# Peptides against a protein of PDB entry 6KZJ, part 22

Target 1, 71 residues: chain A of PDB entry 6KZJ
Amino acid sequence: SPDLLSEVSEMKQDLIKMTAILTTDVSDKAGSIKVKELVKAAEEEPGEPFEIVERVKEDLEKVNEILRSGT

## One batch from the design tools (peptide; made by RFdiffusion4, then SolubleMPNN)

Design b2_p14_8_s1
Fold by OpenDDE base, seed 2:
Structure b2_p14_8_s1 (fold): chain B 71 residues (1-71), chain A 14 residues (1-14)
Amino acid sequence: as target 1 above (71 residues)
Amino acid sequence: MELLKRLEALEKKL
């Protein structure tokens, strides 16, 4: 449904924002987490529903890596 | 990990 696509897209954007906040504060030790790539992916066309979901999952994995590396 | 579970559930509904 189009509503589900909008919800997934919003979740992706929230994850990108969260990642940007986390990496801005940890700038000195954040490993190869390319926050710039996550931000760039937010500016790209969302693509098909499946591609949006996969990008959200990828962004979540990156956020998890940031959280794990920051502890 | 709750967010991941929600994403997976959403993926199954798409």
Scores: peptide ipSAE 0.137, ipTM 0.733, DockQ to the pose 0.079
Fold by OpenDDE base, seed 1:
Structure b2_p14_8_s1 (fold): chain B 71 residues (1-71), chain A 14 residues (1-14)
Amino acid sequence: as target 1 above (71 residues)
Amino acid sequence: MELLKRLEALEKKL
């Protein structure tokens, strides 16, 4: 549903924002998390709900790696 | 954890 897509999209955007905050002070060594690429991917309207879910999972994994490594 | 739980809930509805 459109409402479900919007909710997943919002979650993705939140994860991107968290990633950006956590990566602002971390040296380039954190696995080239291109925040700009994540933001661009969030601005691109995903065609299918599943594609949004997969991107959210990827963003969450990146946030988890940042939190775990402390970098 | 909250976002993950919400994601999993949404994934089950897809």
Scores: peptide ipSAE 0.140, ipTM 0.742, DockQ to the pose 0.081
Fold by OpenDDE base, seed 3:
Order: C-alpha cells, then sequence, then structure tokens
Structure b2_p14_8_s1 (fold): chain B 71 residues (1-71), chain A 14 residues (1-14)
C-alpha cells in the first residue's frame, strides 16, 4: 500500500543517515552506503514481507543487545 | 549488517 511504502521509505532514509554518521569515524569506505548494492540485495532476499520483517526484528534485537552490553 | 538490505527488500515487496 502507498502509505506503508512511504513509511518504510522514511525508515530506510533515516537508517541510512544514522549508519553514515556512526561509520564516519571508523572507515572512509563505511560511510559510502551503496544504494545499488542495497537494491540488488533486495531482489535476492527471499520471502514474503512478513518474513523480511522478522529478519529486520532479529537485527534490531542484536543492535539492542550490543548497545546494552557496550560491546 | 543486513538491516539496511532487508529494509530495502521489504520496500520492494510492498
Amino acid sequence: as target 1 above (71 residues)
Amino acid sequence: MELLKRLEALEKKL
């Protein structure tokens, strides 16, 4: 749906910005978010939207664990 | 990190 698509697009843009900020100090190459590579990865990612959401959730849980532990 | 790639995959499938 167009509303959900707009919401996901906004989340993507915000995440890209945050990633760029967090990686600027560790590697000049890490700040180069290759949009083309992301598009390719999206075509190769198997599963229905729900399965992708569950994988995104897993990644967010890992991020939360790292932030809580400090490592 | 697969998070960005998976988010892009979600966008393409919506």
Scores: peptide ipSAE 0.178, ipTM 0.725, DockQ to the pose 0.783
Fold by OpenDDE base, seed 4:
Structure b2_p14_8_s1 (fold): chain B 71 residues (1-71), chain A 14 residues (1-14)
Amino acid sequence: as target 1 above (71 residues)
Amino acid sequence: MELLKRLEALEKKL
């Protein structure tokens, strides 16, 4: 549904913002998350909701890795 | 994370 696409897109954007905050202070050792690449991917054609979900899942895994490695 | 819970909920709607 259009609503699902909007919700997934919003979640992706929120995750990108969180990732940017976490990676701005963390040294280059934070999992090679290119914030610029994430932002660019958000501006590109998102594709189908499932494709966005898979990207969000990948970003969540990266964020989780940063959080675990920083502690 | 609240985001993870929302993601899982959205995955179930796909």
Scores: peptide ipSAE 0.125, ipTM 0.717, DockQ to the pose 0.082

Design b2_p14_8_s2
Fold by OpenDDE base, seed 1:
Structure b2_p14_8_s2 (fold): chain B 71 residues (1-71), chain A 14 residues (1-14)
Amino acid sequence: as target 1 above (71 residues)
Amino acid sequence: MELLKRLLALEKKL
């Protein structure tokens, strides 16, 4: 449905934004090469989108905890 | 790096 496609599009846009923020330091050629390798390696990530989202959520929770506590 | 890999994987699967 159009509503589901809109929701997926919004989620994709948010992921692109987060990816851009996380890759801001890799603006050089070496960073670009690493990103290409990560894109290729990303094809090996198992699971459906909803399963990957749960892993991303867990990772972001860890990042938030580290940033807040310094540990 | 694992977080970034998962984000990129998720983007490709959407």
Scores: peptide ipSAE 0.464, ipTM 0.899, DockQ to the pose 0.509
Fold by OpenDDE base, seed 5:
Structure b2_p14_8_s2 (fold): chain B 71 residues (1-71), chain A 14 residues (1-14)
Amino acid sequence: as target 1 above (71 residues)
Amino acid sequence: MELLKRLLALEKKL
């Protein structure tokens, strides 16, 4: 449906924004990060989109826990 | 770095 396509498009746009923020932060800290190499490595990420989303969710939950607990 | 790779992979697969 048009609504589903719009939802997926919005999610994609949000991922682009998050990627840009994370790339900038890491680049500032590391001095030189080759985004092109990360893009190539990302092409080898296994699984369908829903499987990748679940892994991303787990990582974000872990980050949240670390930030909250300080450990 | 794994999170960033997954985001890039997800963007490409969507």
Scores: peptide ipSAE 0.462, ipTM 0.898, DockQ to the pose 0.508
Fold by OpenDDE base, seed 2:
Formats: structure tokens, C-alpha cells, sequence
Structure b2_p14_8_s2 (fold): chain B 71 residues (1-71), chain A 14 residues (1-14)
């Protein structure tokens, strides 16, 4: 449906933006994260898109808890 | 690093 296509398109765009933010500083420094290697390693990430989203959500929740509690 | 790998994997699968 057009609603599902719009939702997936928005999610993809947000992920592209997040990826750009997370990779910006890592590309400019020697010894930093090689984005090309990360892309290859990401191909080994198991699960369907929904399962990966749930893992991302869990990770972000953990980050939020660490920032809030300081632990 | 693991979070970034998951984001890249998700982007590729969409």
C-alpha cells in the first residue's frame, strides 16, 4: 500500500541520515573506522529488517539509560 | 560499532 511504502521510505531516509552522522567523524582520521569495511561486515548481520529494527531500538534504549543514569 | 553495523545492515535491506 502507499502508506507502507511511505513508512519504509521515511525509515530508510532516517537511517541514511543517522549513518551519515555516525560515520562523518570516523572517515577523516587515520586509524578510525573504515566505512567500507563496516558495510561489508553489515552484510553478515542476521535477521529480517523488523528483527534488526528491534535490536537497534534496544541498543538506543540502553544508550538513553546510560546517559540518564550515568552508569 | 555494533549499532552502526546494524544500521548499515538495515539500510541495505530496505
Amino acid sequence: as target 1 above (71 residues)
Amino acid sequence: MELLKRLLALEKKL
Scores: peptide ipSAE 0.458, ipTM 0.898, DockQ to the pose 0.477
Fold by OpenDDE base, seed 3:
Structure b2_p14_8_s2 (fold): chain B 71 residues (1-71), chain A 14 residues (1-14)
Amino acid sequence: as target 1 above (71 residues)
Amino acid sequence: MELLKRLLALEKKL
């Protein structure tokens, strides 16, 4: 449906923005980050989009725990 | 780095 296509388009745009923020932040702190190598390595990430989202969710939950506990 | 790889993979697969 047009609504589903719009939702996917919005999600892709948000991911592009998040990726840009993460790449710039890491590059500023760690020097030269080989983004092209990360893109190539990302092609090896297994699973359907839903499975990758679940892994991202788990990573963000762990970040939240670290921030809360200070550990 | 792993989080970034997953985001890039997700973008490519969408």
Scores: peptide ipSAE 0.463, ipTM 0.899, DockQ to the pose 0.520

Design b2_p14_8_s3
Fold by OpenDDE base, seed 2:
Structure b2_p14_8_s3 (fold): chain B 71 residues (1-71), chain A 14 residues (1-14)
Amino acid sequence: as target 1 above (71 residues)
Amino acid sequence: MDLLKLLEALEKKL
C-alpha cells in the first residue's frame, strides 16, 4: 500500500542517517573499530529476503548477548 | 547493513 511504502521508506532514510552518524563518530574516536569495513561487509552480503531476516535476527541476538553479559 | 537491506527488500515488494 502507498501508506506502508511511505512508512518503510521513512524508516530506511532514518536508518541510513543513524548509520552515517554512528560510523562517522566511531571512525573519529575509536581507531580499533573498523566501522567502515563492517558497513562495507554488511552491504556486500547477498541474500533473499528470508536470508536477510535470519541475519538480522542473528545480529539482534548478538546485541542482546552483549547487553546481558557486558562483553 | 542487513537491516537496511531488509527494508530495501520490503520496499521492492510493496
Scores: peptide ipSAE 0.075, ipTM 0.632, DockQ to the pose 0.333
Fold by OpenDDE base, seed 3:
Structure b2_p14_8_s3 (fold): chain B 71 residues (1-71), chain A 14 residues (1-14)
Amino acid sequence: as target 1 above (71 residues)
Amino acid sequence: MDLLKLLEALEKKL
C-alpha cells in the first residue's frame, strides 16, 4: 500500500543517516577507513529477502554473543 | 548493508 511503502522508505532514509553517522565516527577514530568500500561491499552481497534476513539474524547473534561474553 | 538491502527489497515488493 502507499502508506506502507512510505513507511518503509522513511525507515530506509533513517538507516542511511544512521549509517553515515556511525561510519564517519569510526573513520575519524580509526584513520583512513574506506567508508565507501565498506558500503559498496555490504551493498554487493546478493540475496533474496529471506537470505538477507538470515544474514541479519546471524550478525545480530554475533553481536549478542560479543555483548554476553565481553569479547 | 544487509538491513539497507532488506529495506530496498521490501520497497520493490510493496
Scores: peptide ipSAE 0.075, ipTM 0.633, DockQ to the pose 0.355; fails the geometry check
Fold by OpenDDE base, seed 4:
Structure b2_p14_8_s3 (fold): chain B 71 residues (1-71), chain A 14 residues (1-14)
Amino acid sequence: as target 1 above (71 residues)
Amino acid sequence: MDLLKLLEALEKKL
C-alpha cells in the first residue's frame, strides 16, 4: 500500500532525527569526546540509545524494501 | 522489544 510505504518512510525519518538528537545530546555532555567517536561507541554497545535507534531503523528499512519490491 | 527499549531511552533523554 502506498499509504503504508509513506508511514514507514516517515517513521524511518523520525528515527534518523531521534538518532541525531540522542547523539548530539551525548556529545554536548561529553565535552572533549568527538561526535564521531561517540557515535562509534554507541554502535558498539547494543544497549545504547543510538544502537537501539539504528536497529529499529534497519528493521523499518527492511520493511520498506519488502513493501516496495513486493517480495 | 527494540522499540520499547528505544522509548525508554528517549524518555531518559527528554
Scores: peptide ipSAE 0.042, ipTM 0.522, DockQ to the pose 0.078
Fold by OpenDDE base, seed 5:
Structure b2_p14_8_s3 (fold): chain B 71 residues (1-71), chain A 14 residues (1-14)
Amino acid sequence: as target 1 above (71 residues)
Amino acid sequence: MDLLKLLEALEKKL
């Protein structure tokens, strides 16, 4: 579903932003977007790290519900 | 498996 894809993409973006804010050690192993993209994503987030974590948590809960329901 | 890798795998499947 395009809606599910959009939610997953948003969740990924939120995680990237969180990582960029909380860590400067972008290890290549995280399947990580280039440092430049991580920094850009962090700069685009007006929220505090806590707000990002809450968004990620909410998105994960939504994805889990969709996966369990099969819809 | 890292959460980011999981998300990337999901994006490829959806």
Scores: peptide ipSAE 0.044, ipTM 0.604, DockQ to the pose 0.121

## One batch from the design tools (peptide; made by RFdiffusion4, then SolubleMPNN)

Design b2_p15_1_s1 (from b2_p15_1, 9 letters changed)
Fold by OpenDDE base, seed 2:
Structure b2_p15_1_s1 (fold): chain B 71 residues (1-71), chain A 15 residues (1-15)
Amino acid sequence: as target 1 above (71 residues)
Amino acid sequence: IEELREALRKLLSKP
């Protein structure tokens, strides 16, 4: 339903915001560490918060796709 | 619908 699609879309947006917070907050605390290096390091470690958020984001995007397509 | 169920199950299973 449109209501479920809206809810999933909001959840996806929240995850995007969390991703941004994780990258920026870690960058601010890490001092001289480059943002790109932090992102890569987080992506290489499945247990790191950024990677977890990206996986959940991907799952929500898949849910949204299924709801839109009806399959 | 089954794909949706599986996607939701996967989503909810994540820590």
Scores: peptide ipSAE 0.033, ipTM 0.577, DockQ to the pose 0.040
Fold by OpenDDE base, seed 5:
Structure b2_p15_1_s1 (fold): chain B 71 residues (1-71), chain A 15 residues (1-15)
Amino acid sequence: as target 1 above (71 residues)
Amino acid sequence: IEELREALRKLLSKP
């Protein structure tokens, strides 16, 4: 349904925003550490807010794909 | 449809 797809899309966008906030906050605290390394480290650490956000983003992407394709 | 249900289930189960 278009309404459900829109809601999922909004949630996805919010998660993208949260991801940006988390990555910037971590980068600010970590100093000169490469952002890419910080992202990978956050993904490897279970329970970290960034990893939770990324897992939810992945699930939302899958939901969006299914809703868009109808399969 | 089953794939959708599973995706939603996973989404709702997130802490």
Scores: peptide ipSAE 0.034, ipTM 0.578, DockQ to the pose 0.046
Fold by OpenDDE base, seed 3:
Parts: structure tokens; C-alpha cells; sequence
Structure b2_p15_1_s1 (fold): chain B 71 residues (1-71), chain A 15 residues (1-15)
């Protein structure tokens, strides 16, 4: 559904920002309300932000395999 | 992130 695609797209953008948090000093982004929100969201999730990203990566890889194989 | 996982599940079930 187009609404689900839009939702996934927005969350993908947030995931990219989370990746930036993992690779850069959080101090440089402290002024961004969105970054603080993402950090708080990551703290509410089980595991560290890296583990969360890896779980999402695994899910996306599975989606890709399903699309490629048709099964 | 749980929202994303749920969105992916919904996307697969209702493409």
C-alpha cells in the first residue's frame, strides 16, 4: 500500500540518522530535536543502537531474498 | 524500530 511505503520511507530516513549517531560523535548533533528523539527511541528498544540496526538489516535482507526468489 | 518491523510484515502480506 502507498501509505505503508511512505511509512517505511520515513522510517528509513530515521534509520539513516541513527546510523549517523553510531558513526559520529553525538555531541555534534545535540542541537537537533530529531536526533534526541531517535536516541530516546533507541534507548527504549532492546539492545544498543548497533544491534537494532543489525536486526533491521537482517529483516531487509530477508525481504530482498523473498522478492528475488519469489518465495 | 518495532514500527518498522511491523510495517515490513504488513508490506509483505499486503504488497
Amino acid sequence: as target 1 above (71 residues)
Amino acid sequence: IEELREALRKLLSKP
Scores: peptide ipSAE 0.049, ipTM 0.543, DockQ to the pose 0.045
Fold by OpenDDE base, seed 1:
Structure b2_p15_1_s1 (fold): chain B 71 residues (1-71), chain A 15 residues (1-15)
Amino acid sequence: as target 1 above (71 residues)
Amino acid sequence: IEELREALRKLLSKP
């Protein structure tokens, strides 16, 4: 339904914002640590907030894609 | 539709 698509889209956008906050926070703490290394560290630690947000975001994006495409 | 159902199930199964 259009309502469900709107809700999913809003949730996706919120997750994008959360991801940005988490990446900036981690980057500030990491100092000179490369973003690539931070991403790898997050991927190796499935319990870390960034990795959790990314997994949920991916699921929401998939739902959005299905709803938008009609497939 | 089945892809949507599976995606929703996966999403809702998260704690």
Scores: peptide ipSAE 0.029, ipTM 0.568, DockQ to the pose 0.048

Design b2_p15_1_s2 (from b2_p15_1, 8 letters changed)
Fold by OpenDDE base, seed 3:
Structure b2_p15_1_s2 (fold): chain B 71 residues (1-71), chain A 15 residues (1-15)
Amino acid sequence: as target 1 above (71 residues)
Amino acid sequence: LEKLREELRKLLSKP
């Protein structure tokens, strides 16, 4: 139905917005964005955008450490 | 993502 399609589209857009915020350095705009509320919304189930982005960030930090140390 | 997957299942069940 058109109503159900609109609901799915809105939900997808919200997930994209949360992912975009979490992929940016949240340190500079933490005062204007309720990061805590976004984190809670994104932590609903394993594999939600927040958890995926945090895993990717952790992996990139490990790669950077290997490159800096030469090991 | 699980919410989106569930809504997609609903959409396919009720076209």
Scores: peptide ipSAE 0.033, ipTM 0.556, DockQ to the pose 0.124
Fold by OpenDDE base, seed 4:
Structure b2_p15_1_s2 (fold): chain B 71 residues (1-71), chain A 15 residues (1-15)
Amino acid sequence: as target 1 above (71 residues)
Amino acid sequence: LEKLREELRKLLSKP
């Protein structure tokens, strides 16, 4: 339904914002840490907030695709 | 967030 798509889209947007904040805040505090290194570090630690956000974002994208296709 | 992720995974795994 349009309401479910809107809810999923809002959640996805919030997760994108959280990801941006996590990457920028850590980059600013650690002037030498590359974003690529942060992504790698998050992949090595599946329980870290950044990695959790990325997984949830991916799941939300899948939900959105299912809702759009009706399958 | 982990709880939310788990709920989404469960949702996607359902037929």
Scores: peptide ipSAE 0.037, ipTM 0.528, DockQ to the pose 0.039; fails the geometry check
Fold by OpenDDE base, seed 1:
Structure b2_p15_1_s2 (fold): chain B 71 residues (1-71), chain A 15 residues (1-15)
Amino acid sequence: as target 1 above (71 residues)
Amino acid sequence: LEKLREELRKLLSKP
C-alpha cells in the first residue's frame, strides 16, 4: 500500500533523527534539542522511534561491554 | 504509526 510505504518512510526518518539526538553529547548545550522535547519523546507510547533507538543503543552498549571485559 | 508497529510485530513473530 502506498500509505503503508509512506508511513514506514516517515518512521525511518524519525528513527534517524532520534539516533542523531541520542549520539550527540547530551551535555552539549549547543545542541538545539530542548530537554523538554527529549522528555516528551520518552513519554510517548511504547515503540516510538525514541524508545526503539534507546533499546538498540542499550543492546550495543552491552555487547561493547562484553568485548571490552574479555569475559 | 501504532497500527503499522502492530502489523510489523505480527510479521516478525512468524517464521
Scores: peptide ipSAE 0.023, ipTM 0.484, DockQ to the pose 0.055
Fold by OpenDDE base, seed 2:
Structure b2_p15_1_s2 (fold): chain B 71 residues (1-71), chain A 15 residues (1-15)
Amino acid sequence: as target 1 above (71 residues)
Amino acid sequence: LEKLREELRKLLSKP
């Protein structure tokens, strides 16, 4: 559905932002309260943001394999 | 972010 697709797209953007926080040398921005709040909010999720990214990546790879193989 | 995984699962179930 278009509503579900838009929601997934929004969640994808959030995932990209969280990935950027994890991969960037946050050393200079570690003092930003906003970044710390985002990191803490992500830590309250089941699994750290990195683990969530890896799970999503694995799921997408599985979907791609199914679409490619037809099985 | 776990919501993204759930939404993807829902998307695949409702083509």
Scores: peptide ipSAE 0.051, ipTM 0.554, DockQ to the pose 0.054

Design b2_p15_1_s3 (from b2_p15_1, 8 letters changed)
Fold by OpenDDE base, seed 1:
Structure b2_p15_1_s3 (fold): chain B 71 residues (1-71), chain A 15 residues (1-15)
Amino acid sequence: as target 1 above (71 residues)
Amino acid sequence: LEKLRKELRELLSKP
């Protein structure tokens, strides 16, 4: 559906935006962007862009830890 | 976004 493709595109844009917020030094952006307000605006429902990005970030950090530990 | 997630799940459940 054209409507579904538009919605997916919008969701992708939101994911990119949230990724940029989470990958930048949270200390510099936290002063300008209310991260808490963005999280609340994302309804904190499972599968919202913030929760998805946080899960992906956690998985990447786990992979990095495995590589660094040499185990 | 919840609506979108539901629609995506439905789409992925079908070939």
Scores: peptide ipSAE 0.030, ipTM 0.534, DockQ to the pose 0.094
Fold by OpenDDE base, seed 3:
Structure b2_p15_1_s3 (fold): chain B 71 residues (1-71), chain A 15 residues (1-15)
Amino acid sequence: as target 1 above (71 residues)
Amino acid sequence: LEKLRKELRELLSKP
């Protein structure tokens, strides 16, 4: 549905932002603070933030494949 | 993040 596609698009954008923060050199204090905040938020969740991001990335790739294949 | 992953997994299971 259009609503579902909009929701997925928003989730994708959020994931990209989080991935960019996590992949930025932690030597940048601004990046380090944001990474620490994301880590703290994700530490309440099973798995470290990076592991969660990688799992979500894999799921997004699968979604994209399904949408592209039309199946 | 885990909630997001769970939602995506649910989407994949019921496309």
Scores: peptide ipSAE 0.053, ipTM 0.536, DockQ to the pose 0.059
Fold by OpenDDE base, seed 4:
Structure b2_p15_1_s3 (fold): chain B 71 residues (1-71), chain A 15 residues (1-15)
Amino acid sequence: as target 1 above (71 residues)
Amino acid sequence: LEKLRKELRELLSKP
């Protein structure tokens, strides 16, 4: 339904914002930490907030595709 | 967030 698509889209946007905040805040505090290193660190630690956000974002994208296709 | 991820995975696994 349009309402479910809107809800999923809002959740996705919130997760994108959270990802941006996590990457920028860590980059500002650690003037030498590259975004690439943060991504790698998150991949090594599956329970870390950044990695959880990325997984949830991916799941939301899948939900959005299912809702759009009706399958 | 982990709870939300689990719920989404469960939703996607359902027919």
Scores: peptide ipSAE 0.033, ipTM 0.519, DockQ to the pose 0.039
Fold by OpenDDE base, seed 2:
Structure b2_p15_1_s3 (fold): chain B 71 residues (1-71), chain A 15 residues (1-15)
Amino acid sequence: as target 1 above (71 residues)
Amino acid sequence: LEKLRKELRELLSKP
């Protein structure tokens, strides 16, 4: 559905934001400003990138358990 | 996102 695709797109964007926060050199002022902006933008949205990743991780672990157990 | 997660779980639970 269009709504599902929109949510997937949003999740992808949030994961990209989190990756940018973790990989940028905060020692560079320009990098630091960008990181701060990304963090602020993430905080303004329901479900911060970190929380999204933890939820996805948990779901993948559950899938793995189901596949491993056959149940 | 919560709706998406719910839908994905439902899809995976019904092979």
Scores: peptide ipSAE 0.040, ipTM 0.519, DockQ to the pose 0.040

Design b2_p15_1_s4 (from b2_p15_1, 10 letters changed)
Fold by OpenDDE base, seed 5:
Structure b2_p15_1_s4 (fold): chain B 71 residues (1-71), chain A 15 residues (1-15)
Amino acid sequence: as target 1 above (71 residues)
Amino acid sequence: LEELKKALRELLSKP
C-alpha cells in the first residue's frame, strides 16, 4: 500500500540519519546538543532506527574483533 | 542485524 511504502521510506531515512551520527567522530558532534538528544530519545524507544543501528554496529565490531584476533 | 530483520518483517506484516 502507499502507506506501507511511506513507512518503509521513513524508516530508511531514519536509519541513514542514525548511521551518519554513529559513523561521524563523536568528538566533532560532542557540541551538538540536538544530536545527543536524538540519540538518547532513540535509545529509550524500543524499535527505533537508532537502536537497530546500534545493534548492527555492535555485531560488526564483534566480527571485526574475531577477524583481527583469529579467534 | 536480527533486530533490523525483525523490524522490517514487522513493518511488512502490517495489513
Scores: peptide ipSAE 0.039, ipTM 0.526, DockQ to the pose 0.059
Fold by OpenDDE base, seed 3:
Structure b2_p15_1_s4 (fold): chain B 71 residues (1-71), chain A 15 residues (1-15)
Amino acid sequence: as target 1 above (71 residues)
Amino acid sequence: LEELKKALRELLSKP
């Protein structure tokens, strides 16, 4: 439905924003209170784009560990 | 990933 497409589009935009936050060096952006607030707000709601990105990140880290260890 | 998969399935089912 067109309503669902609008909702998914908003979710996609939020996902892109959260991805940008997670890929930035936390050390350089740590001074931005706004970024910290956005991360905190995204963690409060289950199923939010931030949580999806974090799960993907964890899966990629597991794959990397397997490849590095040779197991 | 499960939530992403759910969203994709919902999109395909209700275009």
Scores: peptide ipSAE 0.038, ipTM 0.535, DockQ to the pose 0.056
Fold by OpenDDE base, seed 4:
Structure b2_p15_1_s4 (fold): chain B 71 residues (1-71), chain A 15 residues (1-15)
Amino acid sequence: as target 1 above (71 residues)
Amino acid sequence: LEELKKALRELLSKP
């Protein structure tokens, strides 16, 4: 259904925005932490909010692919 | 979220 695809796309976009906010907020507090370092830190700490958001984002992308493929 | 994915798969499998 086009409505379900739109809803999933909106949820994905919101998660992308949340991820960007988390990375920028942490970067601002740490003075000069590169996004790459934040990604590595999240990889080392799988329970951290950034890594959780990335997992949920990936899952939503999988849902979108399922809906688009119809299988 | 896994339950949501499951529900969506089930909906697509039951046209």
Scores: peptide ipSAE 0.031, ipTM 0.546, DockQ to the pose 0.027
Fold by OpenDDE base, seed 2:
Structure b2_p15_1_s4 (fold): chain B 71 residues (1-71), chain A 15 residues (1-15)
Amino acid sequence: as target 1 above (71 residues)
Amino acid sequence: LEELKKALRELLSKP
């Protein structure tokens, strides 16, 4: 339904915001570690919050695609 | 979430 698609899209947007918060918050705490390096490290380590958020984001995108295509 | 995706696919597959 259009309502469910809108809800999934909103959840995706929230995950994008969370991703931004995780990257900035880690940078503020890590001191001399570059933001780019922190992002890469979080992506490479299974179970790190950034990687989890990216996986959930991808799954929501798949749900959105299913709803749009009907398959 | 995988179960949700499955349920959505099943729902949309029905005419």
Scores: peptide ipSAE 0.031, ipTM 0.552, DockQ to the pose 0.026

Design b2_p15_2_s1
Fold by OpenDDE base, seed 2:
Structure b2_p15_2_s1 (fold): chain B 71 residues (1-71), chain A 15 residues (1-15)
Amino acid sequence: as target 1 above (71 residues)
Amino acid sequence: MVLEILKRLLALEAK
C-alpha cells in the first residue's frame, strides 16, 4: 500500500536524524559507522517497499552499534 | 524515538 511505503520512508528519515545526532554530539570514536553513508542512502532512489524496509533495518543496526559503543 | 521505530518495524513484520 502507498500508505505503508510512506510510513517506512518516514521511519528511515527518523533513523537518519537519530544517527546524525548520535554521531555529531556524542563522539567521533565510532569508526565503524559512516553517517555520510546513511545520509546518502536517503538520497538514493527508493526501491520496492521491501528494499526500503531492509535499508531501515540496516540503519537501525548502525544506530544500535553507536549506542553500544558510546557506553 | 528509536523504540518507536522498533515498534513500527515489528508491526510491519507482523502484517
Scores: peptide ipSAE 0.071, ipTM 0.591, DockQ to the pose 0.072
Fold by OpenDDE base, seed 4:
Order: structure tokens, then C-alpha cells, then sequence
Structure b2_p15_2_s1 (fold): chain B 71 residues (1-71), chain A 15 residues (1-15)
């Protein structure tokens, strides 16, 4: 449903914002998260709810790695 | 924020 897609998309956007904040002072190193890539993915046409959820989970894993490493 | 996202995802899966 449109409401469900909007809700999941909002969660992804929040995750992208968090990632952007965490990576603002991070040097461009190998394995560094690409905020631009996450933003670009969010600008693409949303797929089915499951596809959006899986993308959110993937982005969440990247954020978790940043938090764990402190970088 | 992360915890809230996880909670929402779990709620979504339960629907």
C-alpha cells in the first residue's frame, strides 16, 4: 500500500541522515561508507515493500559498522 | 533512532 511504502521509505531516509552525520568527519578510506551511494539509492523508484526493507537492513548494517569501529 | 527503526521493521514484519 502507498502508506506502507511511505513509512518504509521514511525509515530509510532517517537511516541515511544518521549515516551522513556519522560520516561527516570520516576520512575517505577503503571500506568507508559512501553516503552519496545511499542517497542515490533512495532517489530511485521504490520497489515492493520487501525490497525497500532489505535495502534499509543493508544500510543499517553499514551504520552499525560505523558505530562499532568509531570511524 | 536505530532502535526505533528496528522496532518499526519488526512491526512491519508482523503485519
Amino acid sequence: as target 1 above (71 residues)
Amino acid sequence: MVLEILKRLLALEAK
Scores: peptide ipSAE 0.071, ipTM 0.594, DockQ to the pose 0.073
Fold by OpenDDE base, seed 3:
Structure b2_p15_2_s1 (fold): chain B 71 residues (1-71), chain A 15 residues (1-15)
Amino acid sequence: as target 1 above (71 residues)
Amino acid sequence: MVLEILKRLLALEAK
């Protein structure tokens, strides 16, 4: 349905924005991005893109540590 | 992982 496709499109766009926040310079370069709004959205709606991207980031960090340590 | 999630969303929208 058009409503479902619109919702998926919005979710995709939000995921791309959140990916940019978490994978680039997360510290100083987030001033132009409404990070606080995205965090709020993730807390209010379980399974929103921000929660998914944060989980993916944590998994990637774990993989990186394993590769560097050799353990 | 992130790229795979994006691919899945794109595939869903293409249906």
Scores: peptide ipSAE 0.045, ipTM 0.560, DockQ to the pose 0.211
Fold by OpenDDE base, seed 5:
Structure b2_p15_2_s1 (fold): chain B 71 residues (1-71), chain A 15 residues (1-15)
Amino acid sequence: as target 1 above (71 residues)
Amino acid sequence: MVLEILKRLLALEAK
């Protein structure tokens, strides 16, 4: 349905934003997004994918510090 | 993983 396709398209856009931060190799099919636009979007709209990615990154850094301190 | 999901979403939209 049109509603389903709209929802899928929204999910796709969110994942593109996340991929741009997490990977340096974004395929032409996925498209690309500018990091500066993601930063702005995260600041203006809490809960945007970039903001979520930054939280995940922060959590992973904490885990990394714990693991390295234990070795 | 994310790239693979994107590929699948694109394929779904193409149908």
Scores: peptide ipSAE 0.032, ipTM 0.547, DockQ to the pose 0.152

